# Ledger of designs, part 159: peptides against a protein of PDB entry 3ZOQ

Target 1, 223 residues: chain A of PDB entry 3ZOQ
Amino acid sequence: QLLQDSWWNQLKEEFEKPYYQELREMLKREYAEQTIYPDSRDIFNALHYTSYDDVKVVILGQDPYHGPGQAQGLSFSVKPGVKQPPSLKNIFLELQQDIGCSIPNHGSLVSWAKQGVLLLNTVLTVRRGQANSHKGKGWERLTDRIIDVLSERERPVIFILWGRHAQMKKERIDTSKHFIIESTHPSPFSARNGFFGSRPFSRANAYLEKMGEAPIDWCIKDL

## One batch from the design tools (peptide; made by RFdiffusion4, then SolubleMPNN)

Design b2_p25_3_s3 (from b2_p25_3, 14 letters changed)
Fold by OpenDDE base, seed 1:
Structure b2_p25_3_s3 (fold): chain B 223 residues (1-223), chain A 25 residues (1-25)
Amino acid sequence: as target 1 above (223 residues)
Amino acid sequence: DLAALEEEIRELGNAADVEDWEAFK
C-alpha cells in the first residue's frame, strides 16, 4: 500500500524491518484464509486521509470493528450505511453536548480525517468476529513509531486519549510540545465515568486556536 | 436491556467495547 510521501519518509525504515515483514506475511495468510477487516486497501486509510504534516489531532483507537462492512481504516469510524457502534454513538452524544452538533445519520469520520484528525488504531487489522485477534502481531510497533514521529515533530499535535489502552501511549508523547486530552473511553460502561462532559472537541479547538491554527469542524453532515 | 446491549456490543462493538462489557459483568 502506497503511503503519502510525508508518511513514507517517516516510516519507510519500518517496512524493511523483520517485524513488519513477518506481519506482512501473517496478513497475507490471514486475508487469504479468513475474513479480515478492514479491506486490505483500507488498512492505512488514516495515513491516506491525513498526511504527516497535516496532522492536527490524533484520536487513538485499539483495533478495527470486526463486523461486516464496518471498518474503514479509521479509528471509531464505520462505513456509511452501517449501524453506529455503541462507542461511536456516545462520541456523537458528547459531540452534541460539547459543541451542539447534530447526531449524523451515519458513522463515517472521514470528514475529520480530511481536516487533519489522524484516526489511528494501534492495531490496524482484525479477524471477523474476533476482537483483538491481531494484537501482538507487529502493528503496535509500527503504530508506536507513528506516535513517536509525531511526538518528535516540531509543530504541536493534540492527542485525544480515551481510555486506559490509549493512555498507555502517553509515555511516548512529549508533553512539553504536544497537548493531551484524556478521559475514560466512550464505551457504554466507561463513558459515564468521565467521557461524557469531557468536551474533547471544544478543548481540541481551543488548543488549535491558541496555536493560530484553524479549528476542526467536528460537525458531520448527513449523507 | 443488558441482554440487548450485550448482543449489540458483540455484533457491532470493537475490542474496547467488548473489554468494557466483560469488565462490567
Scores: peptide ipSAE 0.353, ipTM 0.874, DockQ to the pose 0.885
Fold by OpenDDE base, seed 4:
Structure b2_p25_3_s3 (fold): chain B 223 residues (1-223), chain A 25 residues (1-25)
Amino acid sequence: as target 1 above (223 residues)
Amino acid sequence: DLAALEEEIRELGNAADVEDWEAFK
């Protein structure tokens, strides 16, 4: 996929490495032989919607949703018309409690992405019905590099790290420059252990305001 | 209620949702 110039400049060397070539060949086979999500054109949607220079906030996910019509290349986000997954419902509940937003009638987080919220999964593809099926195939190396180049950026970034998997990436983030918001995962079995009441949205905006940047409009309009 | 939630996680959840569910069981 063609990336924006700002991301291409940061990641071009990765695409030439053997691991990425192997990943690409694996993906060609997977997409040919099986149903893979998201659509191949949507794999890098997080990078398409949010340029390297425009990143204000990063929200890390694990891998895409593996059901029909769900994944759109953005962590936690689902295409319009798709039933909201449990974690996403809890995200919207926290959003409502944190800053008073109404719960939207859809699950698309594209409006966040367009405002500089990088909705990045650590693994960018999945087989239908098989969560984590593409774990350890090379995506993690690329997405680690994405975190690294953001950490190296002079302009500060806010990293929202829900759950242990995302929090494992904290060691790659220069906390002298960047801000971290950590809590338990929004999943039904973790949300009550710290995610609810963590107020990640207002806290992120407070950091942005302190930096002299425009806050994110986290409220999502109905379609 | 729990059974319905488990079914929802199985059908609609991502890897993190499934992992948390399995850890809860």
Scores: peptide ipSAE 0.350, ipTM 0.874, DockQ to the pose 0.859
Fold by OpenDDE base, seed 5:
Formats: C-alpha cells, sequence, structure tokens
Structure b2_p25_3_s3 (fold): chain B 223 residues (1-223), chain A 25 residues (1-25)
C-alpha cells in the first residue's frame, strides 16, 4: 500500500537510497522463502494509521512479535484473538493504575494509532520464532529518519521511551521542541524497576493539554 | 513460575522481551 502523502513527502528520498533498495530486495526473498511477520501489507501500518501531521505521541518498540497472528505493524500491539504478550499486559496494568481504564479483552492498539499515537518499531519485520532476525538490515536507518523528521517538525511531539533501546534514540530528539517520557521497559523483569507508576498516559495527556491539543483516549474498548 | 514465564516470553515476546529476560538470567 502507498504511504500517506504526508509521510511520502518526508520519506521519499529514503526510498530511493541504495540501503532501502537492498532492504526491499532482502524482504522479497525473506517473504518468499520464510514466514515473516507482520503480513507484508501491514509493515507500514503505523504510518498508515497515523499521518506525519497527525502524530501527537510516539511509542517506540524494537521489532515485531514473531509468533503466528501476533504482529500487525504496530509496536506492542497484537491482533484481536491473540493472547496478550507479557509486556502488553503490563502496559494495560499501568494504564489501569494511571488513568483507571479497564483491561481490554484484546491486545489491539489500533485505537491509539487512529488518535495520533505513532506505534513505531525500529525494525519493522521479523522471521517467525527468531526475535530481532531482521536487525541491521536497513530498517533502523529508515526509522531513524522517521524520528528525525518528527524531531524537525515545529509542532511538538511527545516521545514515550520505554527501556534502553528506545532511550538511545533520545539524542535524535530536539528536546527544546519535543517532550520525552522515559521509564524502564514494560517487560516482566523491568516493569517493577520504574515502568509501573511512571504514568506515561496521564503525563502525555497533560503535555497535550498544555499544547492546546486534544488528549488521547487511551482506554480501549472490548471487542 | 519462572519456567512458565520464560516459555511465555520465548513464544509470545518480542526482541525487547527476550533481551530483558536474557539480561535477567
Amino acid sequence: as target 1 above (223 residues)
Amino acid sequence: DLAALEEEIRELGNAADVEDWEAFK
């Protein structure tokens, strides 16, 4: 699927670069020879659901879930009917404690994406059962550019950076214009070291309100 | 049950989940 015009204008130069051409050729082979997630049509779902101009909040992930039916092109999100991964469960626990939302009966974060929450992984594809198998293949260069063009935007963005991997991107963010919310990762072994009680959802909304923007409805309805 | 959690992370987690588990070991 074609990217929205707003993202195309920001990223068109990247798609012409050799690294992206090589990435594309690699992906063609991978999807033909291996089981790759997400579905090839879903790779850019984060950009499809949230235009460049509509980005209010960015939540960075590392790479997609590598189990069947899980990944849907959005960081931390899983398709309906899939068991919620441990980190996602902890995200919903914090959501409940932070702003009182009920824990949804599914793990789809599409409702956030539609409201301007860019759910971006730094690597956008993965082989089945092989976490981080597409690391260093070119995705990071593209997703770094996504962060860069958002950082260059005059309209402020809120970056939610859970864990060290996401926090390494802080150097690319102009903190004179943009807001950063940092904590430990929501994973079971990191969440109790600072993620729980970090209240990223209410804090994000507080920044949005200060900027005169509509807050995010973080509460997810059951399906 | 750590064994159950390991299996859950291995099967259902992403790279960050796996890396965090490995760092915990």
Scores: peptide ipSAE 0.349, ipTM 0.872, DockQ to the pose 0.906
Fold by OpenDDE base, seed 2:
Structure b2_p25_3_s3 (fold): chain B 223 residues (1-223), chain A 25 residues (1-25)
Amino acid sequence: as target 1 above (223 residues)
Amino acid sequence: DLAALEEEIRELGNAADVEDWEAFK
């Protein structure tokens, strides 16, 4: 899959590199031979919903959910009708405590993406039932470049980095221009160690307001 | 309860969820 949007200008050089061609060929085989998530058309949904210039906030995930019907190409997000994964439930609990949003009856974060929240996984595909199965196959190099080009952007970005994996990317972020919100991961065994009470949503909006940007409406309506 | 949570993480969790669970063990 190739991007033909505002991200193309930022990433076109990556798509021409051998590593990405190898990744692409690998993915062709994987999708042909195995069940891979998300759907191939949804791999770049994060970039489709949120243009390079429209990025206000970045929320980094690791890799897609690997269960049927879950992944929709957005970090932490699940398709409507899918049971909310534990981390997502905790995200909504924090959202409720932070800014008073009701817990939605679905797990789709598309409304965030449409407002400029780049819901980026560092690895964009996964085999069914095999977490991290596509780790080290080339996605990380591309997604590192995504972080880099955002870091290089003059207009500030807010990076929300939950847990160690996401926080490893902070070295790529120019903190003289960009803001970082860090906490433990929303996962069940990490959330109580700092994620809960971290108030990432109100803090992100406070930074946006300080920059003269419209805040994110983090509240998700029921479907 | 922990067993149920483990199953839920295994079935519904992403890599981070799984890694967090494994780190908790």
Scores: peptide ipSAE 0.348, ipTM 0.872, DockQ to the pose 0.898

Design b2_p25_3_s4 (from b2_p25_3, 13 letters changed)
Fold by OpenDDE base, seed 4:
Structure b2_p25_3_s4 (fold): chain B 223 residues (1-223), chain A 25 residues (1-25)
Amino acid sequence: as target 1 above (223 residues)
Amino acid sequence: ELKKLEEEIKKYGNAADVEAWEEYK
């Protein structure tokens, strides 16, 4: 899949490596034989909506939602018309409590992506009904490189790391240049242990303002 | 209520949701 120039310049070497070629061949088989999410055209939507240079905030997810019509290539985000998953509902509850946004009637986070919020999963595909089915197939190596090249960028990035899986990537982030916002995961089973009240949205905007950048409009309009 | 939440996680959750449920269990 073709990437815009800013990401291509950062990642072109990865696409030539054997691991990525093997991943690509695996994906060809998977998409031919199984129902795979997201749509193959949407796999790199996070990079399509947010250029390398335009990244202000990164929100790391694990892998895509595995139900029909859910995944749209953005972490935590679901296509309009799909019921909001439990973690996403909690994200919107925290958003409301943090900065007073209304809960939207849909779960699409595209408006965040368009403003420079990179909604990156560490694994970019999944089989229908089988969470983590594409874990350890090569995506993690590519997405680690995405984190690395962002960490190497001179212009600071804000990384929002919810839960242990995302927080494991902290070792790849130069904290002398970049900002980290950490809490428990928004899952119903962990949100009360630190996610609620963590105020990641206002904190992210506070960092952006300190850097002289425009804050993110986190409020999502109804469709 | 817990059973309902489990069903919702199985249907609509991602890997992190499933892992969090397994850790809670």
Scores: peptide ipSAE 0.294, ipTM 0.831, DockQ to the pose 0.900
Fold by OpenDDE base, seed 3:
Structure b2_p25_3_s4 (fold): chain B 223 residues (1-223), chain A 25 residues (1-25)
Amino acid sequence: as target 1 above (223 residues)
Amino acid sequence: ELKKLEEEIKKYGNAADVEAWEEYK
């Protein structure tokens, strides 16, 4: 897939490496033989909506939703018309309590992406009904590089790291330049242990204001 | 209610949701 120039300049060397070529060949077979999510045209949507230069905030996910019509290439986000997954519902509950936003009637986070919120999964594809089925196939090396090039950027980035999986990436982030917001995962089985009340949205905006940047409009309008 | 959540996580959750569920059990 074709990337924006700003991302291409950062990642072009990765696409020539053997691991990525092997990943590409694996994906060709997977998409031909099985139902894979998201649609192949949507795999890099996070990078399509948010250029390298426009990244203000990063929210890390693990892998895409594995149900029909759910995944749209953005972490935690679902296509309009799809029932909101439990973790996404809790994200919206915290959003409401944090900054007073209404709960939207859909689960699309595209409006965040368009404002500079990189909604990145560490693994970018999944088999239908099989969570984490594409773990260890090469995506993690590419997405680690995405984190690395953002960490190397002079203009600060805010990283929101929910849960242990995302927090494992903290070692790749230069905390002398960049800001980290950490809490438990929004999952129903962890949200009450720290996610609720963590106020990641207002805290992110406070950092943006400190940096002299425009805050994110986190409130999502109904469709 | 717990059974409902388990079913929803199994059906609609991602890998992180499933891991959190398994750790909770």
Scores: peptide ipSAE 0.306, ipTM 0.840, DockQ to the pose 0.884
Fold by OpenDDE base, seed 1:
Structure b2_p25_3_s4 (fold): chain B 223 residues (1-223), chain A 25 residues (1-25)
Amino acid sequence: as target 1 above (223 residues)
Amino acid sequence: ELKKLEEEIKKYGNAADVEAWEEYK
């Protein structure tokens, strides 16, 4: 896939490495033999919607939703017309309580991505009905590099890290330059243990304002 | 209600949702 110039300049060396070539060959086989999500053209949507230079906020996910029509290459996001997954519903509940946004009639977070919210999963593909099926196949090395190059950027980034998996990436982030917002995961089984009331959206905007940047309009319009 | 939620997580959740469910059990 062709990346934007800003990301290509940061990641071009990774695409020439053996691990990525092996990953690519694996993916070719997987997409040919299995039902894989998202669509192959949507794998890098997070990077397509949000350039390296335009990143203001990063929200880390683990891997894509594995049901039909759900994944669109953005963490936690689902295509319009798809039922909102439980964690996404809780994200919108917190959004409403935090800054007063209405619950949208869809689950697409594309509007966030277009404003500089990098919605990055650590693993970018999954087999239908098989969560984590592409874990340990090479994606994590690439996405670690994405985190690294953002950490190395002079212009500060805000990292929102929900749950232990995302928080394990904190060691790769230069906290002298960048801001971290941490809480429990929005999952129904963890949200009441710290996610609800964590107010990540207003906190992110407060950091952006301190940096002299425009805040994110987190409110999502109905389609 | 819990059973329904488990089914929804299995059907619609991501890896983190599944892991959270497994840790809760």
Scores: peptide ipSAE 0.313, ipTM 0.842, DockQ to the pose 0.906
Fold by OpenDDE base, seed 2:
Structure b2_p25_3_s4 (fold): chain B 223 residues (1-223), chain A 25 residues (1-25)
Amino acid sequence: as target 1 above (223 residues)
Amino acid sequence: ELKKLEEEIKKYGNAADVEAWEEYK
């Protein structure tokens, strides 16, 4: 996939590295032999919707949803017409409690992405029905580099880190320049332990305002 | 109710959902 110039400039060196070539070859085999999500054209949707320079907020996910028609290359997001996964439902519940947004009738977070919310999974592909099936195949190195180049950016970024997996990336973030919002994961099994009431959306907007940037319109319109 | 939630997470959850479930269990 051809990336936007801003991301290409930041990541071109990674694409030339052996690990990424191996990942690419692996993915070619996987997509040929298995049902892989998201669609191969959607793998880099997070980078397509949000340029390097336009990133305001990063929300880290682990890997794509592994059910039919769910994943669309954006963390936590599902294609319209797909039932909202439990964690996403809780995200919308917190959104409602935090800033008063209505719960949308769909689970697409594309509107966030278009506003500068990088919805990045650490692993960008998954086999159908097999969560974490592409863990340790090279994606983590690329996505770590994405975090690194954002951390190195002079213009501040807000990182929303839900749960331990995302929080492990904190060591890669220059907290002297960038802001971190941390809580437990929105999963039903962790949300009540800190995610609910964490108010990540209003807090993110508060940081954006302090930086002189336009806040994110987190409210999602019905389709 | 817990069984239903487990089934929903297995069916619709991502890796983080599954991991959170396994940690809760």
Scores: peptide ipSAE 0.277, ipTM 0.820, DockQ to the pose 0.898

Design b2_p25_4_s4 (from b2_p25_4, 14 letters changed)
Fold by OpenDDE base, seed 3:
Parts: sequence; C-alpha cells; structure tokens
Structure b2_p25_4_s4 (fold): chain B 223 residues (1-223), chain A 25 residues (1-25)
Amino acid sequence: as target 1 above (223 residues)
Amino acid sequence: EEEEEEEEEREREEEEKERFEIESL
C-alpha cells in the first residue's frame, strides 16, 4: 500500500486514474535516467507524517529543493546537516519574532509534521538543478485533490498560504469551515513586503485554541 | 500578470542560488 489507510481512503481513486498512471510512468523513467529529488521513498513524506484525520494546519510549497541531500518530502524542510535555505531562515526569523522560539541549528520541520502540520508541495518531485522541472506533469491534480478532500472534511483546517502560488489554491478551500492565513512569501525578495510581522504561528494556534484543539509546538529543538 | 510572474520568479531565484551554492561545495 502506497499510503497509510486514512489518506488511501481519500486518494485511492486518484491513483487509478490515467493522469496518475502517466505521472507514475514518467517518474519511473525520470528516476532511472536522471537524479530526482526527493528519494522516491520520501515523495509522500508529508502524508506519511500527517494522517488525513490528524491534519490541523497545511503549509503549501511549490516544489522540492533540487540540490543534493536537501529535499525531505516536506515543504520548506531540509534534512539535518543541510544549510538552511534563505526562505527557511526567514521562516525561523518570523517564528522567533512571533512566538519567541530560538533559531534551530538545522532545517528539519519533521516535528511540525508529527503534530499535524501538513507540509505539502503542489509538485512532489524535481530534477537535480532544475526547479519546476516536473511542473504540469500530474502532481498538481493529485495535490489539488488533497486540498479538496481536506476542504470537504467537517473538522476545520488552517491553511497557511505564503505567496501567490499557494494563494491560487484559496478558491478550493471552503472558508465557511476552514481558516486561511495569507501573506507574501518568506523569500528574501518578498518577506519584507508582508511575511515578516504576519505572525502565522500565533494566529494558527489562536484558531486551534478556538476550535478546542491542542496548539502546535512550533519551537524546534537543536539536534 | 507581469508583476505576478516576476514575484514567482523572484521567489524561485533565491532558492536556486542557495541550492547551487550547496552543489558547489
């Protein structure tokens, strides 16, 4: 079985569709002929760490980091020992200013994922050194379905939408049930135009508390 | 529309630079 039962029940029909079979055949060729990130076993890490029922917060990214050893199958996250990318550094700066967390000595967001933060990229694979190389190949249709089934869920979800690419998914979210936190992207090019001071972490926890749910411990311990 | 594409491209460029630096190590 590709996914844990909770996600499989929501997505099993997608995996039988022609678009996903075509994507799968493409990926088989890509992984055989090219260096593709993340490792094929890590593609669905966001769904592995955070079950459908356990999702509290969604953070959308575009596609994986395309450098060696970086991508972990989680949006914005890098494996331990990898230098923190600029956007991730800015995320941690905002985290520090928002709720007082220390800057961690690594970039792994696995602790968020384990608490119910779905760290989902809209595209789940990339060629080495070629950003967006797997854009428009079928991942977006699957990840749109992930957003849809979460939007259809009765239990509320908080969607954190940084930048325009993520914000384009807002139309798929039932705002009568779910909460949206929007700002500019954490990239150095956009962070000063609204990301800094947006306080997404405290705002997310405020919504969770209002729902009667446990807040996220956003603070990341050093390794 | 042009401003939109420019913002998306700028967001990608910084990630690409950092990734290239890591590959060069």
Scores: peptide ipSAE 0.025, ipTM 0.619, DockQ to the pose 0.075; fails the geometry check
Fold by OpenDDE base, seed 5:
Structure b2_p25_4_s4 (fold): chain B 223 residues (1-223), chain A 25 residues (1-25)
Amino acid sequence: as target 1 above (223 residues)
Amino acid sequence: EEEEEEEEEREREEEEKERFEIESL
């Protein structure tokens, strides 16, 4: 199966739609003719690590890192052994300031994903060296549906929306049921304008506790 | 609205630059 049963039940209708079939055929050509990231087996890693029912927190990214060996199908996350991107470094700096976690020696956020943090990019593939090269090809329609089905869920979700691109998705979120944590983006350009000191990790855990849910262990162990 | 769009574009441009700098290393 392409996805876990819980996600398949929510998204099966999307995969039958013409837009997704066109996207799939486009991706087949792209992966055959060019270097595309992440690996085709890793495209849906966010949904593989975090089932629909297990989602506690959503962190939205734009599209995958476009460098060799970086993208692993999770927003902001890089494979072990890859240098931490500046935005990810700032995420770890805020994590340290917010809840006292040590900065890990790697950039893999898989431990968050396994705890119910959906690390979703709005676009799930990219050409090598070409940021946003797969923008407007159909991924946004699928990922909008992912946000919609989470918004429709009775069990509350916490959406962490860093920067304006992520915040544009707020209109799709039922704020009567779900919690939103907003700040500027962790990028070096915007981090000092509100991301630093936003304390998204402690705030997320405070909401989880109010909901009677287990908090996320945000601290990442060294490898 | 224009100032908001310009700032969004700047944030994305900086994200793109950040991603490009990683490949150039």
Scores: peptide ipSAE 0.024, ipTM 0.613, DockQ to the pose 0.082; fails the geometry check
Fold by OpenDDE base, seed 4:
Structure b2_p25_4_s4 (fold): chain B 223 residues (1-223), chain A 25 residues (1-25)
Amino acid sequence: as target 1 above (223 residues)
Amino acid sequence: EEEEEEEEEREREEEEKERFEIESL
């Protein structure tokens, strides 16, 4: 099956729907005819690293990085050896200021994913050099369903919503059960308008502790 | 609403610019 059992149980019906079949056929053509990121085997890495039941925190991104070797199927994350994008650098700066973590020598957030941080983009593929090129092709419907099934989950989730695009998903989140951490986007454009000093990492851990959950070790070790 | 839409569009444009700069390097 395409996904781990916990996610498959939540999402299997989506994969049978016409919209997803159309998306799938589109993606087959795209991957055959164009350079598409991430690698097709990495599309669902966010769901592979973090099971439905293991989700503690969600960090929403828009779509994958569209440069060579960057995208690894995790929002904001880049493969080791890839230069850290400006937004990711700002994330690490805030991480350092918030909880004292050192800036890692790489941009891989896999260690967060393995701890229950769902690094979900709303669109899961992109053409090389063409940001948002797969917007409106069906991914948003699937990722909305991912948010919905997490919102419906009894065990609380913390949603970190940076910028307006992510914050638009707030309407799908049952705030009676789940916690939301909102700020401006980590982009150099918006980071000074509220992202810096927002302390999302310590706030997330404070919520986890309140829930009786183990906090996330946000500090990323060098490779 | 218009200011927020403009800010969102600027955020996207800057994300696109940042992504483009990465490809241009």
Scores: peptide ipSAE 0.025, ipTM 0.626, DockQ to the pose 0.083
Fold by OpenDDE base, seed 2:
Structure b2_p25_4_s4 (fold): chain B 223 residues (1-223), chain A 25 residues (1-25)
Amino acid sequence: as target 1 above (223 residues)
Amino acid sequence: EEEEEEEEEREREEEEKERFEIESL
């Protein structure tokens, strides 16, 4: 079974569809012929760390980091020992300003994922050195379905949508049931235009508390 | 609509620039 039961029950029909079979065959060729990130075993890490039922918060990214050893199948997250990318540094700066967390000495967001933060990229693979190289190959259809099945869920979800690419997914979210936190992207190019001071972490926790759910411990411990 | 498309393109270009900077470091 490709996914844990909770996600498999929601997504099994997608994996049987022609678009996903074509994507899969494309990926087989890509991984054989080129350096693709993340490692093939890490593609679905977001779904592995956070079950369908355990999703509390969704943070949407575009596609994986395309540098060696960076991507770990989680949006914005990098493997331990990897230099924190600029956007991730800004995420931690906002985290510090928002709720007083220390800036961690690593960039792994696995602790968020394990608490119910679905760190989902809309595209789940990339060629080395070629951002968006797997855009329009079928991932978006699967990840749209992930958003859809979460939107259809009775238990509310909080969607954190940084930047326009993520915000385009708002049309798929039932705002009568689910909460949306929007700002500019944490990128150095856009962070000063609204991301800084947006306080997404405290706002997410405020919604969780209102729903009677345990808040996320957003603070990341040093390794 | 044009302003929105330009803003999308700017955000994408900004994300791509950031990704390039990450790779160049």
Scores: peptide ipSAE 0.026, ipTM 0.636, DockQ to the pose 0.085; fails the geometry check

